# Peptides against a protein of PDB entry 3T7K, part 222

Target 1, 248 residues: chain A of PDB entry 3T7K
Amino acid sequence: KAEKILARFNELPNYDLKAVCTGCFHDGFNEVDIEILNQLGIKIFDNIKETDKLNCIFAPKILRTEKFLKSLSFEPLKFALKPEFIIDLLKQIHSKKDKLSQININLFDYEINGINESIISKTKLPTKVFERANIRCINLVNDIPGGVDTIGSVLKAHGIEKINVLRSKKCTFEDIIPNDVSKQENGGIFKYVLIVTKASQVKKFTKLINDRDKNETILIVEWNWCVESIFHLNVDFTSKKNVLYQKK

## One batch from the design tools (peptide; made by RFdiffusion4, then SolubleMPNN)

Design b2_p29_5_s4
Fold by OpenDDE base, seed 3:
Structure b2_p29_5_s4 (fold): chain B 248 residues (1-248), chain A 29 residues (1-29)
Amino acid sequence: as target 1 above (248 residues)
Amino acid sequence: SIEEEIEKWKEEIEKELKEIEEKEKELES
């Protein structure tokens, strides 16, 4: 059936998209439409797997979903597109009124607002955002909203190698892991990096670290600090936004 | 029809966005 529908076109574009969707198309596509998309070089996956070499995200806008955050770790992310791309494409293909010999849909007309070429270009870098920031090992409180598994998965996708989960009420200094990174020439390395949710945790961890490992560098941030770093594919250490405690 | 399907997709997107925003608000509160 898809071949019959597409037969009216003299040539078909190959968009070469391997995509996931977030905030759109939750119910998926019917069998005919998925085949049409496949014939146009658009393959949509349900889940993110490294082996699939995903290069595209569909979303109505910038979202804080796991899929959206992880899409910024694709190697590279080629396109971040609004769902209207698929909608308009299928609308044109199914149209009986238009004697179109060609499909006239341009990917560049459907870019997600706020995901610009600067962001896309950074996904071509050989390193991940937290790797570039000299953050390899982090401490994460166990009561973080969204859960440690989801948050941890996103952080790992962006270059965090080790995530230590802290039991906020029961942890001691010995439970806190250092950020083991070799000094690069121009960047301050924080020995202790922590993601926390409460002011009481800041007080606790700063006391534990300062009492046992005096004069060491500490960075304590909210999850929003990580999200903003991901959205920009850059860590701005000059910003105090979402930083709860910093000792250089 | 494709028009009906498009309308359904739009409604679904609006619904999903609302749900995402509500979840985010709950997590931030």
Scores: peptide ipSAE 0.285, ipTM 0.839, DockQ to the pose 0.838
Fold by OpenDDE base, seed 1:
Structure b2_p29_5_s4 (fold): chain B 248 residues (1-248), chain A 29 residues (1-29)
Amino acid sequence: as target 1 above (248 residues)
Amino acid sequence: SIEEEIEKWKEEIEKELKEIEEKEKELES
């Protein structure tokens, strides 16, 4: 069926997209449309796997979903596109009225607002955002909204190697892991990095650390600090936004 | 028809977006 539908076109584009969707196409596509998309070099996957070498995200806008956040870790992310790309493409293909000899859909017309070339270019870097920021080991409170698995998966995709989950109510100083990074000349290294949800946790962890490991560097942030860092593919240590406690 | 399918996709996108935004707001509170 797909071949018959596409036969009216003299030349078919090859978009070379390996994509996931978030905030769109939850019900997927029918078999004919999947075949059409495949013939156009568009393969849509249900889940993110590193082995699939994904290079594209479909979303209506910038989202804070796991898929969207992880898409910024693709190597590289080639395109972040609005779902209207697929919609308009399939519309043209299925339209009998358009005597089009060619499919006239340009990927660049469907870029997600706010995902610019600067962001895309950073996905070509050999390092991940938190790796560049000298954040390898973090402490994550167990009561974080979204769950430690989802949050941890996103953080790992962006270069955090070790995630220590803290039982917020029961943890002691001995449960807190240091950020074990070699002193690099560029950028502040924090010995202790923590992602917390509550002000009470800030008070608790600062006390625990300061009482046992005096004069060490501490960074305590909200999840939003990580999200903003991911969206920019850069950690700005000069910003106090979403930083709950910082000791240099 | 393709027109009907497109309309369903648009509705779905709007619905999903709303759900995501609501969840995000809850997480930020």
Scores: peptide ipSAE 0.288, ipTM 0.843, DockQ to the pose 0.946
Fold by OpenDDE base, seed 4:
Structure b2_p29_5_s4 (fold): chain B 248 residues (1-248), chain A 29 residues (1-29)
Amino acid sequence: as target 1 above (248 residues)
Amino acid sequence: SIEEEIEKWKEEIEKELKEIEEKEKELES
């Protein structure tokens, strides 16, 4: 059926997209549309797997979903596109009224606002955002909204190697792991990096660390600090936004 | 029809966006 539908076109584009969707198309596509998309070099996956070499995200806008955040870790992310790309494409293909000999849909017309070439270019870097920031090991409180698994998965996708989950009410200093990175000349290395949810945790962890490991560097941030870093594919250590405690 | 399908997709996107935004607001509060 897809072949018959596409037969009216003299030449088919190859978009070369391996994509996931977030905030759109949760019910997927019918078999015919999937086949059409496949013939156009568009393959949509249900989940993110490294083996699939994903290069595209479909979303209506910048979202804080796991899929969207992880898409910025693709190697590279070639396109971040609005769902209207698929909609307009399928509309044009299924249209009986348009005697179109060619598909006239350009990927560049459907870019998600705020995901510009500067962001895309950073996904071509050989390193991940937190790797570049010398953040390898982090401490994450267990009561974080969204869950430690989801947040941890996102952080790992962006270069965090080790995530230590802290039981906020029961943890001791010995439960806090250091950020085990070699001192590099070109950036502040924090020995302790923590993602927390409330001020009481800041007070607790600051006290625990300062009492037992005096004069060490500490970075305590909110999840939003990580999100902003991901969205920019850059960690700005000069910004106080979403930083709860910093000791250099 | 493709037109009906498109309308469903649009409605779905709006619904999903609303749900995501509500969830995000709850997480930020």
Scores: peptide ipSAE 0.292, ipTM 0.845, DockQ to the pose 0.952
Fold by OpenDDE base, seed 2:
Parts: sequence; C-alpha cells; structure tokens
Structure b2_p29_5_s4 (fold): chain B 248 residues (1-248), chain A 29 residues (1-29)
Amino acid sequence: as target 1 above (248 residues)
Amino acid sequence: SIEEEIEKWKEEIEKELKEIEEKEKELES
C-alpha cells in the first residue's frame, strides 16, 4: 500500500532520521504511515536505546520529559523537529489533488524553538556535559520528584557515572559519597555533589559534611540546575540559579 | 481521511502538552 502511494513521486527523499517522540504521536502511526515514513528514511522508536543510534527527537517545544532530556545526549543529535514535519509530510503524500512530482518538505523549517546549532554542535563533543564539569559521582535524595530511576537515567546519559541514593531521613555522613574525580590542575572540583529537594536537606547535609570534613568543597543543587545544564549542554558554575549551597 | 487524521494528531498533541505541563507543575509545587 505504501509503495502504491509513493509511486506517484519520481524521487523520494531520504531523511535518515532515527527518532523518538515526546509530547506528540503517543498513539503512534498506522501501518501504512509507518511504512511510508520508513521508505523516506524516517524510523520512529518507542524508547531510547543506545544500540539504535538515535539522532532525532520530535517534540512540539522544549520539554522536561525524560526522552527530551536524553535526546540531548545523542551522539550526535542531528535534528530536533516539531511534529508538524511529519504531519505536513504525510499530508502532502496522501494528497490526491496535487500532481506533485517531488516531496517539498525541508527539515530545517521544522526546528524546535530554542534548539539552535550551538546546542546541536555540542552533541558532537566526545564528552558529556557533566563529564566536562568534573561531576562523576553524585548524591541524590530518594524523595526527588520523578523518581530516582528516571532522574538517575537522565543523569547517567549525560555523563554521571555513579548515583548514590540517600535516604533523606536516615542517612548519615558515612552514606554520602565523594565525587571521585582526579584533580585536574585548573578545574574546581567539588568533593561532594548533592541533588536535594528541600531546605531542610541542605541544612542536614551541610552540617554532616562540615562537622566531619570541614575543609572540603560542597555543591548542593536542585534538579532544575541539572535540567538547565542539560538544555545548555554546559555547566555554568558562575550562576547561582538553582544552587542551594556552594562551598569552594 | 488525511484531514481527519491531522485533526486527531493536533488534538493529541494539545492533550499531551497539557498533561505534561500539569505533571511538571505538580512536581515543581
């Protein structure tokens, strides 16, 4: 069926997209449309797997979903596109009225607002955003909204190697892990990095660390600090936004 | 029809966006 529909075109583009969707196409596509998309070099996957070498995200705008955040870790992310790309493409293909000899849909016309070439270019870097920031081991409170598994998965996709989950009410100093990174000569390394949700946790952890390890560096942030770092594919240590406590 | 399908996709996108925004708001509150 898809071949018959596409037979009216003299030349078919190959978009070479391996994509996931977020905030759109939750119900997926019918068999004919998925076959059409496949013939145009557009493969849509339900979930993110490293083995699939995904290079594209479809979303109506910048979202804070797991899929969107992880898409910025693709190697590289080639395109971040609005769902209107697929809609307009299928509309043109299914149109009976237009004797179209060619499909005239340009990917660049459907870029998600705010995902610019600067962001896309950073996905070509050999390192991940938190790796570049010398953050490899973090402490994460167990009561974080979204759950430790989802948050942890996003953080790992962006270069965090070890996530230590802290039971906020029961944890002691011995439960807090150091950010075990080799001292780079010119880079400020925080010995303790924590993601917390409440001011009471800031007070607790700062006290525990300062009482036992008085001279060490501490970074305590909220989840939004991580999100902003991901969206920019850069950690800005000069910004106080979403930083709850910092000791250099 | 393709027009009906397009309308369904638009409605779905709007619905999903609202759900995501509501969930994000709840998580941040």
Scores: peptide ipSAE 0.289, ipTM 0.842, DockQ to the pose 0.959

Design b2_p29_6_s1 (from b2_p29_6, 14 letters changed)
Fold by OpenDDE base, seed 4:
Structure b2_p29_6_s1 (fold): chain B 248 residues (1-248), chain A 29 residues (1-29)
Amino acid sequence: as target 1 above (248 residues)
Amino acid sequence: KKKIEERIKKIKEEIEKLLKEIEEKEKKE
């Protein structure tokens, strides 16, 4: 059926997209449209798997979803596109009125606002954002909104190797892991990195660390600090935004 | 501390170098 629909075009573009969707296309696509998209070199996946070599995200805007945040870890992210790309493409293809010999849809017209060339270029780097920042081991409180699994999965996609989940009410100093980057010539800027949700946790963890491991470097941040770092594909250690405590 | 600032500077310089190398490769393709 798709072949018959596409037969009216003399030449078909190959967009070479391996994509996931977030914040759009909740109902998915019908079988015919999937086949059409496949013939145009557009493959849409339900979930992110490393083996699929995903290079594209469809979203209406910058989102804080797991899929969107992970898409910035693609190697590279070639395109971040609005869903209107697919909508307009399928509309043009299904249109009986347009004696169009060619599909005239340009990917560059559908870029997500705020995902610029600078961001795309950084996804071509051989390293992940937290890897470049020498943050490999973090502590994460168990009461984080969104859940430790989702947050942990995003952080791992961006180069965090070890995520230690802290039971905020029961944890002791011994439960806190150091950011062990000893193998790198440039050791971690911060020995202890923690993501917390409450001021009481800041007070608790700063006391525990300072009492037992004096004069060590500590970074305590909100989840938003990580999100901003992901959206910029850069960690700004000079920013105080979303930093709850730092000891340098 | 000066050491942290120097480390941050070094990381930035490394990123800039890597981006330049990528750009140079893409121009040759």
Scores: peptide ipSAE 0.262, ipTM 0.799, DockQ to the pose 0.012
Fold by OpenDDE base, seed 1:
Structure b2_p29_6_s1 (fold): chain B 248 residues (1-248), chain A 29 residues (1-29)
Amino acid sequence: as target 1 above (248 residues)
Amino acid sequence: KKKIEERIKKIKEEIEKLLKEIEEKEKKE
């Protein structure tokens, strides 16, 4: 069926997209449309796996979903596209009225607003955003919205090697891990990095650390600090936005 | 303070260098 539909075109583009979708195409695609997309070099995956070498995301806008946040860790992210690309493409292909010898859909017309060339270029870097920031080991509170697994998976995709989950009510100083970057010439900017949800946790962890390790550097942030760092593919250590406590 | 600022500066400079190198490679392809 797909071959018969595509036979009217003399040349087919090869878009070379290996994509995931978020915030769109909840009902999926029919078998004919999947085959059409495959013939055009567009493969859509249900989930992110490293083995698939994903290079594209479909979303209506910038989202805070796990898939969207992880897409910014693709190597590289070639395209971040609106779902209208697929919709318009399939409409053109299924159109009987247009004796089009060629498919006339340009990927660049469907870019997600706010994902610019500067962001795309940063995904070509050989390092991840938190790796570049010398953040390898973090502490994460167990009561974080979205769950430690989802948040942890996003952070790992962006270069966090070790995620220590803190039981906020029961944790002691001995449960807090340092950001050990001893393998790097420049060391870590902060010895202790923590993601927390509440002001009470800030008070607790600052006290625990300062009482036992008074001269060390501490960074306590909200999850939004990580999200903003991911969206910019850069950690801004000068910003106070989403920083709950900082000791330099 | 000064040590952190120096580290931040070095990280920024390295990123800028790497981005430039990538751009130059892509222009040659």
Scores: peptide ipSAE 0.273, ipTM 0.804, DockQ to the pose 0.012
Fold by OpenDDE base, seed 2:
Structure b2_p29_6_s1 (fold): chain B 248 residues (1-248), chain A 29 residues (1-29)
Amino acid sequence: as target 1 above (248 residues)
Amino acid sequence: KKKIEERIKKIKEEIEKLLKEIEEKEKKE
């Protein structure tokens, strides 16, 4: 059926997209449309797997979803596109009226607002954002919204090697892991990096660390600090935004 | 303070270098 529909076009584009969707296409696509998209070099996957070599995200805008955040870790992210690309493409293909010899849909017309060339270029870097920032080991409170698995998965996609989950009410100083970057000559910028949700946790962890390791560097942030770092593909250590406590 | 600033500077310089190298490779392809 798809072949018969596409037979009216003299030339078919090859978009070479391996994509996931977020915030759009909740009902998926019918079999015919999937086959049409496949013939145009558009493969849509349900989930992110490293083996699929994903290069595209479909979303209506910048989102804070796991899929969107992880898409910024693609190697590279080639395109971040609005769902209207697929909608308009399929509309043009299914249109009986237009004796269109060619599909006239340009990918560049459907870019997600705020995903610029600077972001795309950074996804071509051989390193991940937190790796470049020398953040390899972090402490994460167990009561984080979205869950430690989801948050942890996003952080790992962006170069965090070790995620230590802290039981916020029961943890002691011995449960807090250092950001051990011993493989690098200059060590980590911060010895202790923590993602927390509450001011009480800031007070607790600051006290625990300062009482036992008085002269060490501490960074305590909200999840939003990580999100902003991902959206910029850069860690700004000069920013106070979403930083709850910093000892340099 | 100075040590952190120097490290941040080095990271930025490394990123800029790598981005230029990528751009140069893409121009040759």
Scores: peptide ipSAE 0.273, ipTM 0.807, DockQ to the pose 0.012; fails the geometry check
Fold by OpenDDE base, seed 3:
Structure b2_p29_6_s1 (fold): chain B 248 residues (1-248), chain A 29 residues (1-29)
Amino acid sequence: as target 1 above (248 residues)
Amino acid sequence: KKKIEERIKKIKEEIEKLLKEIEEKEKKE
């Protein structure tokens, strides 16, 4: 059926998209439309797998979903597109009125607002955002909204190698891991990096660390600090936004 | 303080260098 629909076009574009969707297309696509998209070089996957070499995200806007945050770790992210690209493309293809010899849809007209060329270019870097920042080992409180698995998965996609989950009420100093980056010439800026949710946790962890490992560098942040770092594909260590405690 | 600022500066310079190299490659393609 798809071949018959596409036979009216003299040439078909190859968009070369391997995509996931977030905040759109909840009902999926029918079999005919999937086949049409496949013939145009557009493959849509349900989940992110490294083996699929994903290069595209469909979303109506910048979102804080796991899929959206992980899409910024693609190697590279070629396109971040609004769902209207697919909608308009399929409308044009199914149109009986237009004696269209060609498909006239430009990918660049459907870019997600706020995902600019600077962001796309940073996804072409050989390193991940937290890797460049020399943050490889972090401590994460177990009561974080969204869950440690989701948050941990996003952080790992962006170059954090080890995530230590802290039981906030029961943890001791011995449970806190250092950000060991000894293999890098410049070492870690912060020996202890922690993501927390409450001011009481800041007080607890600062006391535990300062009492046992005096004069060491500490960074305690909210999850939003990580999100902002991902959205910019850059860690700004000069920013106080979403930083709860720092000792340099 | 000074050591951290120097490290931050080096990271920024490295990123800027790599981005420039990418841009130059894309202009040649």
Scores: peptide ipSAE 0.266, ipTM 0.800, DockQ to the pose 0.012

Design b2_p29_6_s2 (from b2_p29_6, 12 letters changed)
Fold by OpenDDE base, seed 1:
Structure b2_p29_6_s2 (fold): chain B 248 residues (1-248), chain A 29 residues (1-29)
Amino acid sequence: as target 1 above (248 residues)
Amino acid sequence: DKEIEEEIKKRKEEIEKLIKKIEEEEEKL
């Protein structure tokens, strides 16, 4: 059926999109539209798998969903597109009135607001955002909203290798892991990096570390610090936004 | 044209409602 619908066009674009959707297309697509999209080089996947070599995200705007945050870790993210791209594309293809010999839809007209070429270009870098920031090993409190598995999965997608989950009520200094990275010549490495949810945790961890490992560098942040770093694909160590404690 | 502006406004409001519904269906991290 799809072939018969597409046969009216003299030339078909190959968009070469391997995409996930977030905040759109919850009901999926009908079999005919999936096949139409496939013939145009558009493949939509339900879940993120590295094996699929995903290069596109569909979303109405910048979202704080697992899929959206992980899409910024794609290698590269080629396109971040509004769902209107698919809607307008399918509408044009199903239109019987259009004497169009060609599909006239430009991907660049459907860019998600706030995902610019500067962000897209950073997804072509050989390193991940936290890797570039010399953050390899972090401590994450177990009472983080969204859960340690989901949050941990997003952080790992962005270059954090080791996530140590801290049981905030029961943890001791020995439970806190150092950020074990070789001192690169060009940047201060924080020995202890922690993501926390409460001011009481800041007081607890700062005391535990300062009592046992004096004069070491400490970074304690909120989850929002990680989100902002992901959305910019850059860690700004000059910003105090979402930083709860810093010792250089 | 005022009619086109109203239709664009209506579509924006519908999109905002859809986005809000979506933000309710997917976990915001």
Scores: peptide ipSAE 0.223, ipTM 0.605, DockQ to the pose 0.111
Fold by OpenDDE base, seed 5:
Structure b2_p29_6_s2 (fold): chain B 248 residues (1-248), chain A 29 residues (1-29)
Amino acid sequence: as target 1 above (248 residues)
Amino acid sequence: DKEIEEEIKKRKEEIEKLIKKIEEEEEKL
């Protein structure tokens, strides 16, 4: 059926997209439209797997979803596109009225607002955003919204190797892991990095660390600090935004 | 034609409802 629909075009583009969707296409596509998209070099996946070599995200705007945050870790992210690309493409292909010899849709006309070439270019770097920031081992409180597994999976996609989950009420100093970084890159190295949800946790962890390890560097941030760092593909250590405690 | 404009409007409203439902179903981190 798809071949018969596409046979009216003399030339078919190959878009070479391996994509996931977020904030769009929850009902999926019918079998005919999936086959049409496949013949145009557009493959849509339900979930992110490293083996699939994903290079594209479909979303209506910048979103704080797991899929969107992880898409900024693709190697590279080639395109971040609005769902209107697929909608307009399928409309042109299903149009019976015009003997369109060619599909005339440019990917660049469908870019997600705020995902510019500066962001796309950073996804071509050999390192991840937190790797460049000298953050490899973090402490994460167990009461984080979204859950430790989802948040941890996003952080790992962005170069955090080890996530230590802290039981906020029962944790001791011995439960806090150091950020062991062997390479001095051009960023501040913090011995202790913590993501917390409450001011009471800041007071607790700062006391525990300072009582046992008085001269060590500490960074305590909100989840929003990580999100902003991901959206910019850069950690700004000069910004105090979403930083709850910092000791250099 | 009014009929085409109404069909385009109906499809936009359906897409907006879908986007809203999606924003409610996907967990915002």
Scores: peptide ipSAE 0.223, ipTM 0.605, DockQ to the pose 0.309
Fold by OpenDDE base, seed 2:
Structure b2_p29_6_s2 (fold): chain B 248 residues (1-248), chain A 29 residues (1-29)
Amino acid sequence: as target 1 above (248 residues)
Amino acid sequence: DKEIEEEIKKRKEEIEKLIKKIEEEEEKL
């Protein structure tokens, strides 16, 4: 069926997209449209798997979804596109009126607002955003919205190797893990990195660490600090935004 | 002019409804 629909075009583009969708196409695609997209080099996957070598995200805008946050860890993310690309493409292909010899849809016209070439270019870097920031081991409170598994999976996709889950009410100093980064000569490595949800946790963890390890560096942030770092593919240590406690 | 403005308004409202439905279907982190 798809072949018969596409046979009216003299040339078909090959978009070479391996994509996931977030915030669009919840009902999926019909079998004919999936096959049409496949013949155009557009493969849509339900879930992110590293083995699929995903290079594209479809979303209406920048979203705080697991799929969107993880898409910024693709190697590389080639395109971040609005769903209108697929909609307009399928409309043009199903249009009976136009003896269109060629499909005239440019991917660049459908870029997600705020995902610019500077962000795309950072996905080509050999390192991940938190790896570049010298953050390898973090402490995460167990009462984080979205859950420790989902949040942890996003953080790991962005170069955090070890996530220690802290039981906020029961944890002691011995439960807090150091950020085991080899002292690079250039300084600025925090020995303790913590993601917390409440001001009471800041008071607790700062006391526990300062009472036992008085001279060590501490970074305590909100989840929003991680999100902003992911959206920019850069950690800005000069910003106080979403930083709850910092000791250099 | 008015017809184009109404169509743009209708499309914006449809997009806003879609975005709201999306925020309900996928967990915001």
Scores: peptide ipSAE 0.220, ipTM 0.603, DockQ to the pose 0.113
Fold by OpenDDE base, seed 4:
Structure b2_p29_6_s2 (fold): chain B 248 residues (1-248), chain A 29 residues (1-29)
Amino acid sequence: as target 1 above (248 residues)
Amino acid sequence: DKEIEEEIKKRKEEIEKLIKKIEEEEEKL
């Protein structure tokens, strides 16, 4: 059926998209539209798997979803597109106007606002955002909204190798892991990195660390610090935004 | 002109509501 619909076009574009959707297309696509999209080099996946070599995300805007946050870890993210791309494409293809010899839809017209070439270019870097920031091992409180598994999965996608889950009420100093990164000359390595949800946790962890491991570097942040770092594909250590405690 | 602006505004509000609903259906991290 798709072949008959596409046979009216003399030339078909190959968009070479391997995509996931977030904040759009919850009902999916019918079999004919999936086949049409596949013939145009657009393959949509339900979930992110590394094996699929995903290069695209469809979303209406920048979202704080697992899929969106992980899409910024694609190698590279080639396109971050509004769902209107697919909608307009399918509308042109299903149009009964006999005179459409070509599909005139440019991917660049459908870019998600705020995902610019500067962001896309950073996804071509050989390193992940937290890897570049010398953050390899983190401590995550167990009461984090979204859950430790989901949050942890996002952080791992962005170069965190080890996530230590802290039971905030029961944890001791021995439960806190150091950020095991070799001292690079260019400064800014924190021995202890923690993501917390409450001011009481800041007081607890700063006391535990300072009492047992004096003069060590500590970074305690909110989850929003990680989100902002992901959205910019850069860690700004000069910003105090979403930083709850910092000791250099 | 005013009718088109109101229709554009209404569509923006509908899109914003849809986006908000979608952000509510997918766990906002």
Scores: peptide ipSAE 0.218, ipTM 0.601, DockQ to the pose 0.100

